Peptides against a protein of PDB entry 2AUS. Designs and how they scored, part 10

Target 1, 323 residues: chain A of PDB entry 2AUS
Amino acid sequence: ADIKREVIVKDDKAETNPKWGFPPDKRPIELHIQYGVINLDKPPGPTSHEVVAWIKRILNLEKAGHGGTLDPKVSGVLPVALERATRVVQALLPAGKEYVALMHLHGDVPEDKIRAVMKEFEGEIIQRPPLRSAVKRRLRTRKVYYIEILEIDGRDVLFRVGVEAGTYIRSLIHHIGLALGVGAHMAELRRTRSGPFKEDETLVTLHDLVDYYHFWKEDGIEEYIRKAIQPMEKAVEHLPKIWIKDSAVAAVAHGANLTVPGIVKLNAGIKKGDLVAIMTLKDELVALGKAMMSTQEMIERSKGIAVDVEKVFMPRDWYPKLW

## One batch from the design tools (peptide; made by RFdiffusion4, then SolubleMPNN)

Design b2_p22_3_s2
Fold by OpenDDE base, seed 2:
Structure b2_p22_3_s2 (fold): chain B 323 residues (1-323), chain A 22 residues (1-22)
Amino acid sequence: as target 1 above (323 residues)
Amino acid sequence: SLIDEFRARSEELRRRLEELLK
């Protein structure tokens, strides 16, 4: 869900120097790529790793990583983080997912029964990971946030489903088929959302990337490749955020933990242990870390470690050392 | 139908990939 988190201001007088840093919209094209994430439309056929390798070749990159594996036969939204942004994919692993699935029933079932049974799968379900999953085959609960039936044509059922990270749609369809009494299998699957990445104007193909890179390198037109690559900050939009003073940025960029005095504003509802994004007042991602305090504790306390910094993204020289 | 459109989109992505790999 696009949960708009409330923003609590702790220091309403805090200003930022416009000469420091590189806001997401002000990065030169080379720097934009170095801190970029592609919302890729993964074709069916290749593995997610093969597609990442192709992107690296197309864009002449040393490093890239994907925001959660799609099976070879699955198409759609695959976030691919580039170069210095590669580690931001860790923010996308716990993010909710949406799919459109085509389920094929192995027998005839009245439409009303299909609709009724599928609605019962909204909420908490028990799943066992597939044999092919790198995940230990322990039974686990997963949330199905919603099921929306799009079309029923005899034994074919097209539906949209929103799920907790690591929910297996193939397993869901199998269980629906069992509940219907006739059995079912997944005929086709497309991922339509991975956290903040969805089917929208930012979704690009491998072909688009080939063309857009060509336009930049041969024709000097950077507009297309710039639009095809999202800033890494997009990959953390779904996380709770803490915005920090300019004077705290360089220390955090050097791997120092965030202390309470460095906080300017923060989202409501942060709990101890949450993954949080540390941001500048220009909405630049400095680091990811683990909250060591709740939002309330960060407001009430004058000192202490607010965030254990785990992954720094910002270069150390974007902001001056003010400590 | 939405099912036909859904299948067609998948096949088009396959076709385009095959063209890119030639």
Scores: peptide ipSAE 0.593, ipTM 0.949, DockQ to the pose 0.904
Fold by OpenDDE base, seed 3:
Structure b2_p22_3_s2 (fold): chain B 323 residues (1-323), chain A 22 residues (1-22)
Amino acid sequence: as target 1 above (323 residues)
Amino acid sequence: SLIDEFRARSEELRRRLEELLK
């Protein structure tokens, strides 16, 4: 998520009309909500679906969806995409995750041994999905990007862990416990990051949402609810991007595939088959799609389908039809 | 300790949820 991709410019003379579209920072509050994502601090206890249902009730929404399930007992960062942004959660499913976990050891182990063994779990691990997962229980590799021990208190080990999407921290802790020879279990788990969403000033509780909605509806103060909701574009910050001409926006917003002539600039390192975000020159999300070309092919070719558009987000009327 | 703070944060979120559901 944190790798800044180089931006390659194909058309340095391309301009955008300031009268067209609604940049993320210029949306009226109602429109901001319609294209919003909440960085929710999910409480322990409820399912992710129950929490989404509560958000819909609190904010009087028709639709919402979450950016990756947290188990009932797991707290922390749950991106919740709202209304017209609901399907942007697809961009968050493959994103890396960070957790803080409390591991309880079933025996006494010297601290030096705990540290040494946990460091060996950085890198590729083999996992089998738990029995309760709807996923076929095939063995699969997952990456542990880093393990940072925060505190050791006897048999309690608090640690931060960065992982590939769909890594099971409970299984990791079980395997660490086996490697230590005493066994271990996950006492508590919190997600601290889901792609571009992390523990920061944008993290809000269900209580915050109740209060902020009240301030808006009863007191006419929109500032709090505006800050509590991120623009949908936040949910695609970690994706490779393609920026398109104003003349191409309406066609893509109508569901047409992006062709090479519509490209103004793009990130380096796009491969065929990658999920990409199609953006306006004002950094508005038009659509998500599958790259049909590499970055290099999109630079070298004068024609052809660059992106197979899978999901449109932008309304059809934000940009004029110029075809 | 960081462990105590970590547990306390989870309990606070649980408490706030219980208050919201009343």
Scores: peptide ipSAE 0.589, ipTM 0.948, DockQ to the pose 0.915
Fold by OpenDDE base, seed 4:
Structure b2_p22_3_s2 (fold): chain B 323 residues (1-323), chain A 22 residues (1-22)
Amino acid sequence: as target 1 above (323 residues)
Amino acid sequence: SLIDEFRARSEELRRRLEELLK
């Protein structure tokens, strides 16, 4: 998520009209909420769906969705997309995750052996999804990007782990326990990252949301609720982007596919089939779509469908129809 | 210890939730 993608410019003369659209930092508070994502610190106990329902009640919202289920007992980073931004969670589902986990060993193991064995679990692992998963129970590979042991205290092992989306930490801990020969279980789990959302100054609790909504509605103070809600564009920071000319924005906002002539600049390394974010030159999210060309094909070709537009976010009237 | 701090953070979030639900 933190790797800056190279930007290739196709049209260095393309300008944007400052009167068109609503850049993420210039939205009125009501519009900001309608296109917002909360970086929620999910408490342990409730389901992710219960927490989303509470946010809807707290903020008087009609619609919201979460950027990847946390089990009831799991705490930490739960992105909650609001109202018109609800569908942006699709960008977060495939995103990498980080957790801090407390593993409890069922026997005594020397620290050196714990460290050695856990290092062997960095890389590709084979997992079977649990029965409760909506995912078909097929054996699948998952990437463990890194394991960082934070503390070992006897049979308790605290570690940070970066994983591919849909890696089951409970299953990882079970397999580590088997490899250690004593068995293990997950005592506690916290998600510390979901793509671009992490434990930082944007992380808010349900209590913060109650208070901040009150300050806005009763005291007229927008600052707190504005800071508590991130623009939907935050939820696509980790995706490859294609920036389009102003004259293409309205067509895409009406659900037209992006054609090659509409591209001003794009990230390097886009492959056919990738999920991409279509952006304005003011970094406003227009739509999510499937790349129908590679970056190289989008550079070399003069025409054709570059992106199959799947989900439009931008209102149709933010930019004029220029076609 | 980091383990104790980690557990304490979880317990605090649980406590705060219980207070919010009263």
Scores: peptide ipSAE 0.591, ipTM 0.949, DockQ to the pose 0.913
Fold by OpenDDE base, seed 5:
Structure b2_p22_3_s2 (fold): chain B 323 residues (1-323), chain A 22 residues (1-22)
Amino acid sequence: as target 1 above (323 residues)
Amino acid sequence: SLIDEFRARSEELRRRLEELLK
């Protein structure tokens, strides 16, 4: 998620009108909530859906959605997109994840062997989704980006793991246990990262949300609830971006596909078929869409459909129709 | 230990949730 993407400028003279739109840092509190995402510290016990329902009650919301299910017993980073931002969670589903896991071994294994075997699980692994998964139970490869052993205490192994989306840590631990020859199970799991959302100052509890909402509604203090909610643009930070002219924003906000002439700047390395975020020059999310061209094609071509717009987020009236 | 801290953090979140549901 933290890969700095090169930005290629097509139009270095393109300016934006400061009177148009609502930059992520300048939204009134009500509008900020309508286009918000909470970096929730999900407690162990409840389902992700129960937690979303509680957030809706606490904050008096009509709609909310989460950026990828955590099992009931799993704690940690659960992005919850609010109201008009609810569908931004689709950008988080394919994002990499990080966990801290406690593995319990079913026998004694020398520490050197534990370390050696766990290192072998970095890279491509073969997994079968569990029976309870909504995903078809087909064998599939998944990437383990890294494994970092944090502590070994006898049969207990605490480790950090970075994984491709839809990697099952429970299954990974089971396979590690088999490779060690003694078996193992997942004693505890915490998600520490979901794409751009991580354990940082933006992580809030359900209690924090109750208190912060009270401070706003009863005491008139907006600061806490404002800080507890991230702009929806946070949820797309890990995506390749295309920045568009002010004159193209209203058309895209009406659901028109992005054409090449509307592009001001874009990230390098976009491939045809990639999910991309269409942004204003003020870094406002207009829409998500599918790239119909590579970055190179978007640079070289003078016309054509650059992005097939799949989901609009920006209201139609934030920018004027300039056609 | 980091393991003890990790377990303690989970239990604290559970405790806080139980208090909220009360």
Scores: peptide ipSAE 0.590, ipTM 0.948, DockQ to the pose 0.929

Design b2_p22_6_s2
Fold by OpenDDE base, seed 5:
Structure b2_p22_6_s2 (fold): chain B 323 residues (1-323), chain A 22 residues (1-22)
Amino acid sequence: as target 1 above (323 residues)
Amino acid sequence: MMAKLREIGAALRARAAAAAAA
């Protein structure tokens, strides 16, 4: 998830007008909510959809969406994108995830063997989606980025695991149990990370949201609800970015594809077909789109479609039409 | 980070133990 991407500057003379747009840190509270994402601590019990429905009720919202389903019994990091930001979840769905899991072994296994076998599950694993998944039950490869054993207590193994999106930890634990020869099941699971969202000071409960909304509406204190909601730009921090000229912003906000002349700077390692975030020079999210060129092609070419714009977020009026 | 993961782990163990005792 923390892929530091080099920033390549294409136009070092490009400036931005400070009067245009609404930078993520300078949005009025109502606008901040309209373009917000909550780093929710999902409780165990409810579905991710029920929790989203509760947030909509608490905050009096028409629309919201989540950055990747957690099972009812699974707690932890659930990004919930609000209102006009709702579609930013498409950036979070493919993002890497971290979990803390408690695996219970069905027999006694020497600790050294547990450690050795679990280390072998770092890398590529073959998984079959569970029966309850709406996804076609095809065998698929998934990446396990890391497994870190936190504690071993007899038959209980507490571990941290970083995984590719759509890796089933229950299935991983089942396969580890088979490899150990005794079998295993997932006793507990918590998601500790979803892309750029982690267990930090931004993590809030449903109860916190109730209280913070009341403080705003009844007492006029916006500070708590403002801190409880992250700007939508947080939800794209893990994506490769392309920063554009002020003169290109309104066109992209109208749904025009990004052309090469509009690019000021961009991340290294963009490939054709990648999901990219189109940003202003003030780090405002204009749109998500599909890269039609590599980073290298975007540098070398003077013209052509760089990004096929799939979803606009920025209002059309934040930047003037300069074409 | 590691301290917080240990706290999460302790909370998970406590819930797992409570669920096994129920």
Scores: peptide ipSAE 0.017, ipTM 0.553, DockQ to the pose 0.902
Fold by OpenDDE base, seed 2:
Structure b2_p22_6_s2 (fold): chain B 323 residues (1-323), chain A 22 residues (1-22)
Amino acid sequence: as target 1 above (323 residues)
Amino acid sequence: MMAKLREIGAALRARAAAAAAA
């Protein structure tokens, strides 16, 4: 998520009308909720689906969705997209994850050997999905981006791990235990990151949401509930972006594909087939789509379909029809 | 149930924060 993407400007004279749209920081509270994502601290115990159902009841919502399942016993970062933003979770499902895990070893192992063996699990690993997963039980590779040992206390190993989406930490710990020769199991697990969502000041509990909703509805205080909900644009922060002209916004909001003339600026390194976020010049999310061109092709070509628009988020009336 | 779950979550956060500050 922290990869700074270069921004290439294609039209340096493109301006935006300040009267059009609703920038993420200028949404009325009701509209902010309609286009919101909660960085939820999921408690251990409930399923991710039960927690989403509770948020819907607490905030009086028709729909919500989560940015990737946490097991009942697993706590921590669960992005929950609200109402009109519900489908933005598709940007978070493939995003990298970070966890803090407690591994318990079934025998004594020297600390130097623990450190050496755990470092060998950085990179590509072979995993089989657990029986409880909705995923077909085929062997597959997954990337471990990093393993950081935080503490070793006898047979207990506390570590931070960055992983590709759908890496099973329980299976990783089992394989580490086998490589150490003594066996191991996952004692505790917390998710500390899901793409752009991390443990920071935006992390809120279900209790916080109850209190903040009460302060808004009974006391007229919007500040707390406003801060507890992130704009949906946060959920696409890690994606490559394409910024479009005001004249292209309404067409894309009606489900038209983005054509090359509509592009003002774009991130470097877009490949054909990548998931991209289409943004206004005010950093409003218009749509998610599939890149039909590379960044280089979008620069060099004067015409053609740049993005196949898969999911529109912006209302059709925020920008005028200029066609 | 929720109280005990908050305690476990708080303990995990405290351990993760202490280990990130070390």
Scores: peptide ipSAE 0.011, ipTM 0.574, DockQ to the pose 0.098
Fold by OpenDDE base, seed 4:
Structure b2_p22_6_s2 (fold): chain B 323 residues (1-323), chain A 22 residues (1-22)
Amino acid sequence: as target 1 above (323 residues)
Amino acid sequence: MMAKLREIGAALRARAAAAAAA
């Protein structure tokens, strides 16, 4: 998620009207909620779906969705997209994840051997999805970005792990245990990151949400609930971005595909077929779409469809029609 | 129930933070 993407400017003279749109920092509280994502600290016990249902009840919402299932026993970072932002979860599903895991070994293993074997699991691993997964049980490669051993206490190994989306930590620990020759199981698991969402000052509990909603509704204090909800744009920070002219915003907000002349600036390294975020010059999310061109093609070409628009988020009235 | 769930979550965070500071 922390890959700094270079920004290539195509039109350095492009300006934006400050009266149009609602930048992420300038939304009225009701609109902020409608386009919000909660960085929830999911407690252990409930399902991710039960937690989403509780958030809907607490905040009096019609719709919400989560950025990737945590098992009932797993705690930590669960992004919950609200109302009109609900579909932004599609940007979070493919995002990298970080966990802190406690592995319990079924036998005594020298610390040096634990460290050496766990280091071999950095990189590409072959995984089989668990029996209870709705995912087809085909063998698949997954990337382990890093394994950081935090503590070794006899048979207990506490470690941080960064992984590709849909890596099963329980399966990883099982395979580490097999490689150690003694076997192992996952004792505890916490998700510490889901793409741009991490354990930071934005992480809130279900209890915090109850209190903050009460302070807003009963005391008129919106500050706490405003801070507890991130703008939906947070959920796309890890995606490659394309920034568009004010004159292109209304068309894209009506579901028109983005054409090359509408592009002001874009991230480097976009490939054909990538999921991209279409942004205004005020960093407002207009839509998600599929890149139909590479970054290089979007620079070199004067015309053509740059992005096939799949999901519009921005209301069609935030920007005027300028065509 | 919710208090116990918070305690478990807090304990996991505290353990992860202590181990990252060591």
Scores: peptide ipSAE 0.011, ipTM 0.572, DockQ to the pose 0.063
Fold by OpenDDE base, seed 3:
Structure b2_p22_6_s2 (fold): chain B 323 residues (1-323), chain A 22 residues (1-22)
Amino acid sequence: as target 1 above (323 residues)
Amino acid sequence: MMAKLREIGAALRARAAAAAAA
């Protein structure tokens, strides 16, 4: 998520009409909710699906979806995309995750050996998905980006871990325990990050959402519920972006593929096949799509399909048809 | 950041202890 991507400008004269669209900071409260994502602090106990169902009841919503399942006993960062933003969760599924875990060792191990062995689990690891996973139970590689030991207290090891999406921390702890020679299990787990969503001032509880909804509906105070919901654009901050001309927005909003002439600026390092976010010049999410060209091809070419548009988010009427 | 991680760690330890006592 923290990869700063260079922005390459293709058309430095492209302007945007301030009367068109609804920038993330200018949405009326009802529209903000319709295009919102909650950075939920999921409590331990309920399933991620039960929590999504509670949010739908609390906020009187027709649909919502989550950015990646947490086990019932696991707490912490669960992005919940609302209403028209529901499908933006597909951008969060492949995003890196961070956890704080408590590992309990089944025997005594010197601290120096714990530190040395856990360091060897940074990088590529081989995992087998658990039986309860919808993923086929074949061996696969996953990247562990970092392991940071926070505390060692006898047989209890508190650590922070950054991982590739679909890395099983329970399986990681099991393998660490085997490498230590004593065995280990996962005692506790909290997710502290899911892509661009982290433990910050935007993290809210189910209780906060109840209170903030009542303040809006009963007292007319929208400030709390507005702050509790992030714009859907937050859920794509980690993706490579392509910014398009105002004249291209309505076509893409109707499901047309993005062609090279519509591009104003783009991130460096886009490869063919990458998931990309198509943005307006006001940083509004128009659509998600598959890159059909590299960044270099999108710069060098004058024509052709740049992005195969897969999921439109923007309403068709926010920008005029200019074709 | 580190203070918040310590609070999270303390809350995890407290829940682990409560779960072991139940």
Scores: peptide ipSAE 0.023, ipTM 0.601, DockQ to the pose 0.893

